# Designs tried in a protein design run: peptides against a protein of PDB entry 4ASU. Part 256

Target 1, 270 residues: chain A of PDB entry 4ASU
Amino acid sequence: ATLKDITRRLKSIKNIQKITKSMKMVAAAKYARAERELKPARVYGVGSLALYEKADIKTPEDKKKHLIIGVSSDRGLCGAIHSSVAKQMKSEAANLAAAGKEVKIIGVGDKIRSILHRTHSDQFLVTFKEVGRRPPTFGDASVIALELLNSGYEFDEGSIIFNRFRSVISYKTEEKPIFSLDTISSAESMSIYDDIDADVLRNYQEYSLANIIYYSLKESTTSEQSARMTAMDNASKNASEMIDKLTLTFNRTRQAVITKELIEIISGAA
Target 2, 83 residues: chain B of PDB entry 4ASU
Amino acid sequence: FTFASPTQVFFNSANVRQVDVPTQTGAFGILAAHVPTLQVLRPGLVVVHAEDGTTSKYFVSSGSVTVNADSSVQLLAEEAVTL

## One batch from the design tools (peptide; made by RFdiffusion4, then SolubleMPNN)

Design b2_p25_2_s1 (from b2_p25_2, 7 letters changed)
Fold by OpenDDE base, seed 5:
Structure b2_p25_2_s1 (fold): chain B 270 residues (1-270), chain C 83 residues (1-83), chain A 25 residues (1-25)
Amino acid sequence: as target 1 above (270 residues)
Amino acid sequence: as target 2 above (83 residues)
Amino acid sequence: SEVEKLEKELEEELEEIEPPVPVPP
């Protein structure tokens, strides 16, 4: 490589390093906020799931319609965040199909669609974009819940798949159940609950769905920002190492050129 | 007893004597061994009576309340403020 | 270029946030 080529490459990598450093700082700030906001959101979300855990709601085997909600975002550069969710979605979809279930998919975040478009395009009901630019709010979750409820797809059971935050260096892709109003109302395990007005139950389920979606968004966001921070740190370090290597190459190449020129001068003067 | 909004936790698996909640079907008091039920909150006053006799008041906008067979209670409000 | 891609991603991170928008398949 010529000195010019090496110089051009050095400039490019230095620019990348500047960008990755900046992105790391942004991700760090967003992570700090997300982690703070996750604390109450987790209590809230886990509280909303308590009924389903305690009631042990079962979907009859003859019911075939299953909904998968994958939760991620629109933005890349966050390691395996999106691929982990997509992998679990694929696995779940395959298992359900093998069991004779009909599977439909909702993607929260454009990355889900991007990954699954080729293989699962016909199973998508809707994708939500503009996810991940701002911290998710309960309003956002309500919009998603409302759209789902108004989609006209009469699922029996579903699953929401998202990355649960564990630590700054760890997340786990998890699945939580979602149930249709009909499934809840017809569940034998719900018989211990007093006669609940149908309208009350409907409204309750709407809140429950929004609550679970909100929780999943908060877990996902915290996981994503942490992963992005780590990814950008790694990218910055890799760029630094490459800069060092190229700088050494540049210096060696320059010395070789100078040596060659000196030899030519000496040989021509003789 | 768990009482939370999306942004704030007021009680987390706490033992309380009684919780008064505003529901769409009417206000009711949740006591120990209350029958399992599901309700939707209306805007109004939540009153928590602690075992030590302390009473706390909150205003809630909307949400849900769940009373389970194991006497666990989840009060989940969309918005809530301490009074 | 990789630089351009990263710059675009950075800009997107700094942009104001719109609520989630449903997009039919």
Scores: peptide ipSAE 0.036, ipTM 0.854, DockQ to the pose 0.252; fails the geometry check
Fold by OpenDDE base, seed 4:
Structure b2_p25_2_s1 (fold): chain B 270 residues (1-270), chain C 83 residues (1-83), chain A 25 residues (1-25)
Amino acid sequence: as target 1 above (270 residues)
Amino acid sequence: as target 2 above (83 residues)
Amino acid sequence: SEVEKLEKELEEELEEIEPPVPVPP
């Protein structure tokens, strides 16, 4: 490589390093906010899931329609955030198919579609884009919930798959159940609950769905921002190492050029 | 007893004496060992009676309330404000 | 280029975005 080539590469990597550092800072700020907002969201979301855990709602085996909601974002440069969700979705879809279930997929965030498009395109009902640039709101979750309910797909049971935040350095891809109104209303374990009006139960289920989606979005966002922060830090370090290597190469090459020129001057061959 | 909105937690697994909730079917009081039920909130007043005798009032917009067999209660409001 | 990609991603991260938009498969 010529000195010019090395210089060009150095400039490029230095620019990359600047960008990755900036992205790290942005991710850090978003992470800090997300973590704060996750605290109440987790209480809220876990509260919504409490019924399903306590009632031990089971879907009859004869019920075949299953919905998978994968939750991620549109944004890259966050390590394995999207691939982890997609992997779990694939696994779940395969298991359900093997069990004779019909599987449909909703992707929250364009990255899910991007990963699964070739293999699972026929299973997608809808993909939600414009996810990840701003913190998710309950309104956003409601939009997703409404779209799901209006999709015309009469699922019996579903799985929402998302990355649960553990710490700044750790997340875990998890699955939480979602149930149709019919499944909830017909569940034997629900018999202990007092006579619930059908309209009440419908409304309750709508809230539950929105609540769970909201929770998943908040967990996902926090996990993503943390992972992005780490990824950008690693990228910045890698860039630094490359800069050092290229700088050494530059210096060696420069010395060789100088030596050659000096020899040419001394020899009169220039 | 858990009472939260998407953005704020008012009670998290707390022990309370009674919670009065505005539901679409009417307001009712949730006591210890209340029968399991599911309700949807209407806009209105939530009153939490703490064990220490303090009473807290909240306005809620909408949401749900769950009373489980284990006497756990989840009051989840879309929006809630302390009065 | 990788730089351009990163710049674009950075810009996207700094932009305020609309609510999630459903897109049919």
Scores: peptide ipSAE 0.032, ipTM 0.857, DockQ to the pose 0.266; fails the geometry check
Fold by OpenDDE base, seed 2:
Structure b2_p25_2_s1 (fold): chain B 270 residues (1-270), chain C 83 residues (1-83), chain A 25 residues (1-25)
Amino acid sequence: as target 1 above (270 residues)
Amino acid sequence: as target 2 above (83 residues)
Amino acid sequence: SEVEKLEKELEEELEEIEPPVPVPP
């Protein structure tokens, strides 16, 4: 490589390092907010799931329609955040298909669609875009829930797949159940809940769905920002190492050029 | 007893004496060992009676309340404020 | 937004630098 080439590359990498450092700081700020907002969201979300856990709602085997909701975002540069969700979605879809179930997919965030488009395009009902630019609100979750309920797809049960935040350095892809109104109303385990009005149950299910989606978005966002912060830190470190290597190469190349020129001067004067 | 909104937690797995809840079908009091039920909240007042005799009042906009067979209660409001 | 442009530019530049994380098949 010529000195010019090395210089150009150095300039480029230095610029990348500057950008990655900036992105790290932005991610750190978003992470701090997300973590704070996740605390109440967990209590709220876990509370919403309590019924399904305690009632042990089972979907009859003859019911074949299954919905998978994958939760991530539109934004890259966050390590395995998107691929982990997509991997689990793919695995679950395959298992359900093997069991003779019909599977439809909803992607929350464009990255899910980007990953699964080639293999699962026909299974997608809808993809929600513009996820991850702003912190998710309950309103956002309600919009997603409403769109799902109005999609015309009469699922029997479903799964919402998202990254649960553990720590600044750790997340885990989790799955939570979603049940249709019909599945809940027909569940034998629900018999202990006396005199539930059909309209009440419908409204309850709508809230439950919105609640779970909201919870998943908050977990996903926190995980994503943390992962992005780490990814940008790693990128910045890698850039630093590359700058050091290229600087050494530049210095060596420069010395070689100088030495060559000196030899030419000395040999030509002879 | 758990009482939360998306943005705030008021009670987290707490023991309470009674919770008065405004539901679409009417206001009712949740006592210890209340029968399992599902209800939807209407805008109104939630009153929490603690075991120590203290009473806390909240205004809620909408949401759900679940009373489980194990006597656990989840009160989940879309919006809630302490009064 | 300027940030989105920067992110896109960065993604393009990082794709050149970071070995493709083998998407496990």
Scores: peptide ipSAE 0.017, ipTM 0.831, DockQ to the pose 0.046
Fold by OpenDDE base, seed 3:
Structure b2_p25_2_s1 (fold): chain B 270 residues (1-270), chain C 83 residues (1-83), chain A 25 residues (1-25)
Amino acid sequence: as target 1 above (270 residues)
Amino acid sequence: as target 2 above (83 residues)
Amino acid sequence: SEVEKLEKELEEELEEIEPPVPVPP
């Protein structure tokens, strides 16, 4: 490589490093906010799931319609955040299909669609875009829940798949159950809940769905921002190492050029 | 007893004497060992009676309340404020 | 947004430096 080529490459990598450092700082700020907002959201969301855990709701074997909601975002540069969710969605869909279930998919975030659309296009009901630009609100979750309930797809049971936040350096892809009104109302384990009005149960289920979606969005957002911060930090470090290597190469090449020029002068071959 | 909104936690697995909740069918009190039930909240007053005799008041917009067989209670409001 | 601008700039700069990693089919 010529000195000019090395210089150009050095300039490019230095620019990348500047960008990745800036993105790290932005991700760090978003992460700090997301983590604070996740604390109450987790209590709220886990509280909403308590019924399903305590009542041990089971879907009859003759029921075949299953819904998978994958929660991610539209934005890249966050490591394995999107691929992790997509991988689990694909695995779940395959397992359900093998069990003779009908599977439909909802993608929250365009990245889910980008990964799975080619192989699972016929299973997608809807994909929500413009996710991840702003922190998710309960209003956003309610819109998603309403769209699902009005989709016309009468699922029996389903799952919501998202990245649960563990720490600044760790997340885990997890699954939580969702149930249709019919499944809840017909469950034997619900018999202990006395004199529940049908309208009350319907409204309760709508809130439950919105609550779980909200919780999943908050977990996903926190995990994503943390992962992006880590990814940008790693990119910045890698750029630094490359700059050092190229600088050494530049210095060596420069010395070689000088030596060659001196030899040409001395030999009169110039 | 857990009482939370999407943005704030008021009680997390706390022991309380009684919780009065506003429901669509009317206000009712949740006592210890209340029968399992599901209810939807209407806008109104929530009153939490602590074991020490203290009373806390909250205004809620909407949401749900669950009483489980194990006596655990989840009060989940879309919006809630301390009065 | 500033973030979107940075993301675009990063993508453009990465395309110049990183050889296309074959995405497995």
Scores: peptide ipSAE 0.017, ipTM 0.827, DockQ to the pose 0.054

Design b2_p25_2_s2 (from b2_p25_2, 7 letters changed)
Fold by OpenDDE base, seed 3:
Structure b2_p25_2_s2 (fold): chain B 270 residues (1-270), chain C 83 residues (1-83), chain A 25 residues (1-25)
Amino acid sequence: as target 1 above (270 residues)
Amino acid sequence: as target 2 above (83 residues)
Amino acid sequence: SLVEELEKELEEELEEIEPPVPVPP
């Protein structure tokens, strides 16, 4: 490589390093906010799931309609955040299909669609875009819940799949259950809950869905921002190492050029 | 007893004597060993009676209340403020 | 170029966006 080629490469990598450092800082700020907001959201979300855990709601075997909600975002450069969710969605869909269930999919975030649309396009009900650039609100979750409830798809049970935040360096893809009003109303385990008005139960279920979606969005956002921060940090470090290597190469090449020129002068070949 | 909104936690697995909640059919008190039930909140006052006799008041918007067979209670309000 | 793509992504991260919107498949 010529000195000019090396210089051009150095300039390019230095620019990339500046960009990745900037992105790291942005991700760090978003992560800090997300983590703070996740604390109450987790209590709220886990609280909303308590009924389903305590009642141990079972869906009858003759019920075949299953909904999968995958939660991620529109934004890349965050490691395996999207692929992890998609992988579990694929696995769940395959298992359900093998069990003779009908599966429909909702994607929260455009990346889910980007990954799964080619292979699962016939199973998608809707995808939500404009996800991940601002912190999710309960209003956002309510919009998603309402769209689902108004989709016309009468599922029996479902699963919401998202990345649960563990730490700044760790997340885990998890699944939580979603049940239809009919499934809850007909569940034998619900018999202990006495004198529940049908309208109350409907409203309760709507809140539960919104609550769970909100929780999943908060977990996903925190996981994503931490992963992006880590990815950008790694990219910056890799760029730094490459700069060092190219700088060494530049110095060696420069010396070689000088030596060649001196030889040409001495030999009179120039 | 857990009482939270999406943005704030007021009680997390706490022991309380009684919780008064506003529902569409009226306000009712949740005591120890209350029968399992599901309710939806209407805008109104929540009053938490602690075991030590102290009371805390909150204004809530919409939401849900769950009383489980194991006496666990989840009060989840869309919005809530301390009074 | 890769640099231009990264710059674009960085700019998007700094922008305020609208709430999530449903898109049919």
Scores: peptide ipSAE 0.129, ipTM 0.892, DockQ to the pose 0.264
Fold by OpenDDE base, seed 2:
Structure b2_p25_2_s2 (fold): chain B 270 residues (1-270), chain C 83 residues (1-83), chain A 25 residues (1-25)
Amino acid sequence: as target 1 above (270 residues)
Amino acid sequence: as target 2 above (83 residues)
Amino acid sequence: SLVEELEKELEEELEEIEPPVPVPP
């Protein structure tokens, strides 16, 4: 490589390093906010799941319609965040199909669609785009919940798959159940709630769905921002190492050029 | 007793004497060992009576309340403010 | 280029967006 080529490459990598450092700072700020907002959201979301855990809601085996909701975002450069969710979605879909269930998929975030479109296009009901640039709100979750409820797909049970935040260096892909109104109302374990008005139960279920979606979005966002911060830090470090290597190469090449020119002068070949 | 909105936690697995909630069918008090029930909140006043005799008041918009067989209660409001 | 892609991503991270929009498959 010529000195010019090395210089060009150095300039490019230095620019990359600058950008990745900037992105790291942005991700760090978003992560800090997301982590703060996750604290109450987790209490809220876990509270929303309490009924289903305590009542041990079971879907009859003869029920065949299953919905999978994958939660991620539109944004890349965050390590394995999207692929982890997609992998679990694929596994769950395959297991359900093997059990003779009908599977439909909802993607929250365009990256889910990007990964699964080729293999699962026929199973997608809807994908939600414009996810990941701003913190998710309860209003956003409500919009998603409403769209699902109005989709016309009468699922019996479902799974929401998302990355649960553990720490700045760790997340875990989790699955939480969702149930249809009919499944909840017909569950034997819900008999102790049989005095509940049907309209009340419907409204309750709508809130429950929105609550769970909101919770999943907050967990996902925190996990994603943390992962992006780490990814950008790693990219910046890798760029730094490459800059050092190229700088050494530049210096060696420069010395070689000088030496060659001196030899040409001494030999009279110039 | 857990009482939270999406953005704020007011009570987290706390022991309380009584919680008064505004529901679509009317306001009712949740006492110890209340029968299991599911309700939807209407805009109104939530009153929490602590074991020490203190009373806290909150305004809530919409949401849900769950009373489980184990006497655990989840009050989940879309919006809530301390009064 | 990779630089342009990263710049685009950075710019997008700084932009505010509207609520999620459903897109049919």
Scores: peptide ipSAE 0.162, ipTM 0.893, DockQ to the pose 0.275
Fold by OpenDDE base, seed 4:
Structure b2_p25_2_s2 (fold): chain B 270 residues (1-270), chain C 83 residues (1-83), chain A 25 residues (1-25)
Amino acid sequence: as target 1 above (270 residues)
Amino acid sequence: as target 2 above (83 residues)
Amino acid sequence: SLVEELEKELEEELEEIEPPVPVPP
């Protein structure tokens, strides 16, 4: 490589390093906020899921329609955040199909669609874009929930797949159940809940769906920002190492050029 | 007893004496060993009676309340403020 | 280029965006 080539590459990598450092800082700020906001969201979301866990709601085997909601974002450069969700979605879809279930997919965040488009495009009901740049709100979750309910797909059971935040260095892709109104109302385990008006149950389920989606968004966001922060830090370090290597190469090359020129001058060959 | 909004937790697995909730079917008090039920909140007052005799009041906009067979209660409000 | 991609991503991270928008498949 010529000195010019090395210099150009050095400049490029230095710029990359600058950008990745900046992105790290942005991700760090967003992570800090997300983590704070996750605390109440987790209590809220886990509280909403408590019914399903305690009632042990089961979908009859004859019910065939299953909805998979994958939760991620539009934003890249966050390690395996999107691929982890997509992998779990694929696995779940395959398992359900093998069990004779009909599977439809909702993607929260464009990255889900991007990953699954070729293999699962026909299963997508809707994809939500403009996810990941701002912290998710309950309003956002409500929009998603409403769209789902209005999609016309009468699912019996669903799975919401998202990355649960564990720590700044750890997340886990998890699945939580979503049940249709009919499934809940017909569940034997729900018989202990006395005198529930159908309208009440419907409204309750709407809140439940929004609550779970909100929770998943908050978990996903926190996981994503943390992962991005780590990814950008790693990128910055890698860039630094590359800069050092290229600098050494530059210096060696420069010395070789100088030596050659000196020899040419001394020998009278130029 | 868990009482939370999306943005704030008021009670997290706490022991309380009684919780009065405004539901679409009417206000009712949740006591220990209350029968399992699901309700939807209407805008109104939530009153939490603590074991120590203190009473806390909250205004909620909407949401849900769940009383489980194990006597656990989840009060989940879309919006809630302390009064 | 990678630089341009990163710059774009950074800019997007700094921008406020609208709520999630459903897009039909």
Scores: peptide ipSAE 0.171, ipTM 0.898, DockQ to the pose 0.266; fails the geometry check
Fold by OpenDDE base, seed 5:
Structure b2_p25_2_s2 (fold): chain B 270 residues (1-270), chain C 83 residues (1-83), chain A 25 residues (1-25)
Amino acid sequence: as target 1 above (270 residues)
Amino acid sequence: as target 2 above (83 residues)
Amino acid sequence: SLVEELEKELEEELEEIEPPVPVPP
């Protein structure tokens, strides 16, 4: 490589390093906020899931319609965040199909659609875009829940797949159940609950859905920002190492050029 | 007893004497061994009676309340403020 | 270029965005 080529590469990598460093700082700030906001959101979300765990709601085997909601975002540069969710979605979809179930998919975040478009395009009901630039709110979750409920797809059972935050260096892709109003209403395990008005139960289910979606968004966001922070840190370090290597190469190449020129002068060939 | 909004936790698996909640079907008090039920909150006053005799008041906008067979209670409000 | 892509992503991270919007397939 010529000195000019090395210099050009150095300049490019230095620019990359600056950008990744900036992105790391942004991700760090967003992560700190997300983690803080996740604490109450987790209590809230886990509280919403308590009924389903305690009541042990089961879907009859003759019911075949299953909904998968994948939760991620629109933004890249966050390691395996999106691919982990997509992988779990694919696995779940395949297992359900093998069991003779009909599977439909909702993607929260454009990255889900991007990854699954080729293999699962016909199974998508809707994709939500503009996810990940701002912290998710309960209002956002309500919009998603409402759209789902109004989609006209009469699922029997569903699953929401998202990355649960564990620590700055760890997340886990998890699945939580979603039940239709009909499934809840007809569940034998619900018989212990006092006679509940149908309208009350419908409203309750709407809140439950919004609550679970909100929780999943908060877990996903925290996981994503943490992963992005780590990814950008790694990118910055890699860039630094490359800069050092190229600098050494530059210096060696420069010395070689000088040596060659000196030899030419001494030999009289110049 | 768990009482939370999306942004704030007021009680987390706490033992309380009684919780009064405003529901669409009417206000009711949740005591020990209350029958399992599901309700939807209406805008109104939540009153929590702690075991130590302390009474706390909250305003809630909407949400849900679940009373389970194991006496666990989840009060989940969309918005809630301490009064 | 990779630099341009990163710059675009950085800019997007700094922008305030609208609420999630449903897009049909």
Scores: peptide ipSAE 0.165, ipTM 0.899, DockQ to the pose 0.266

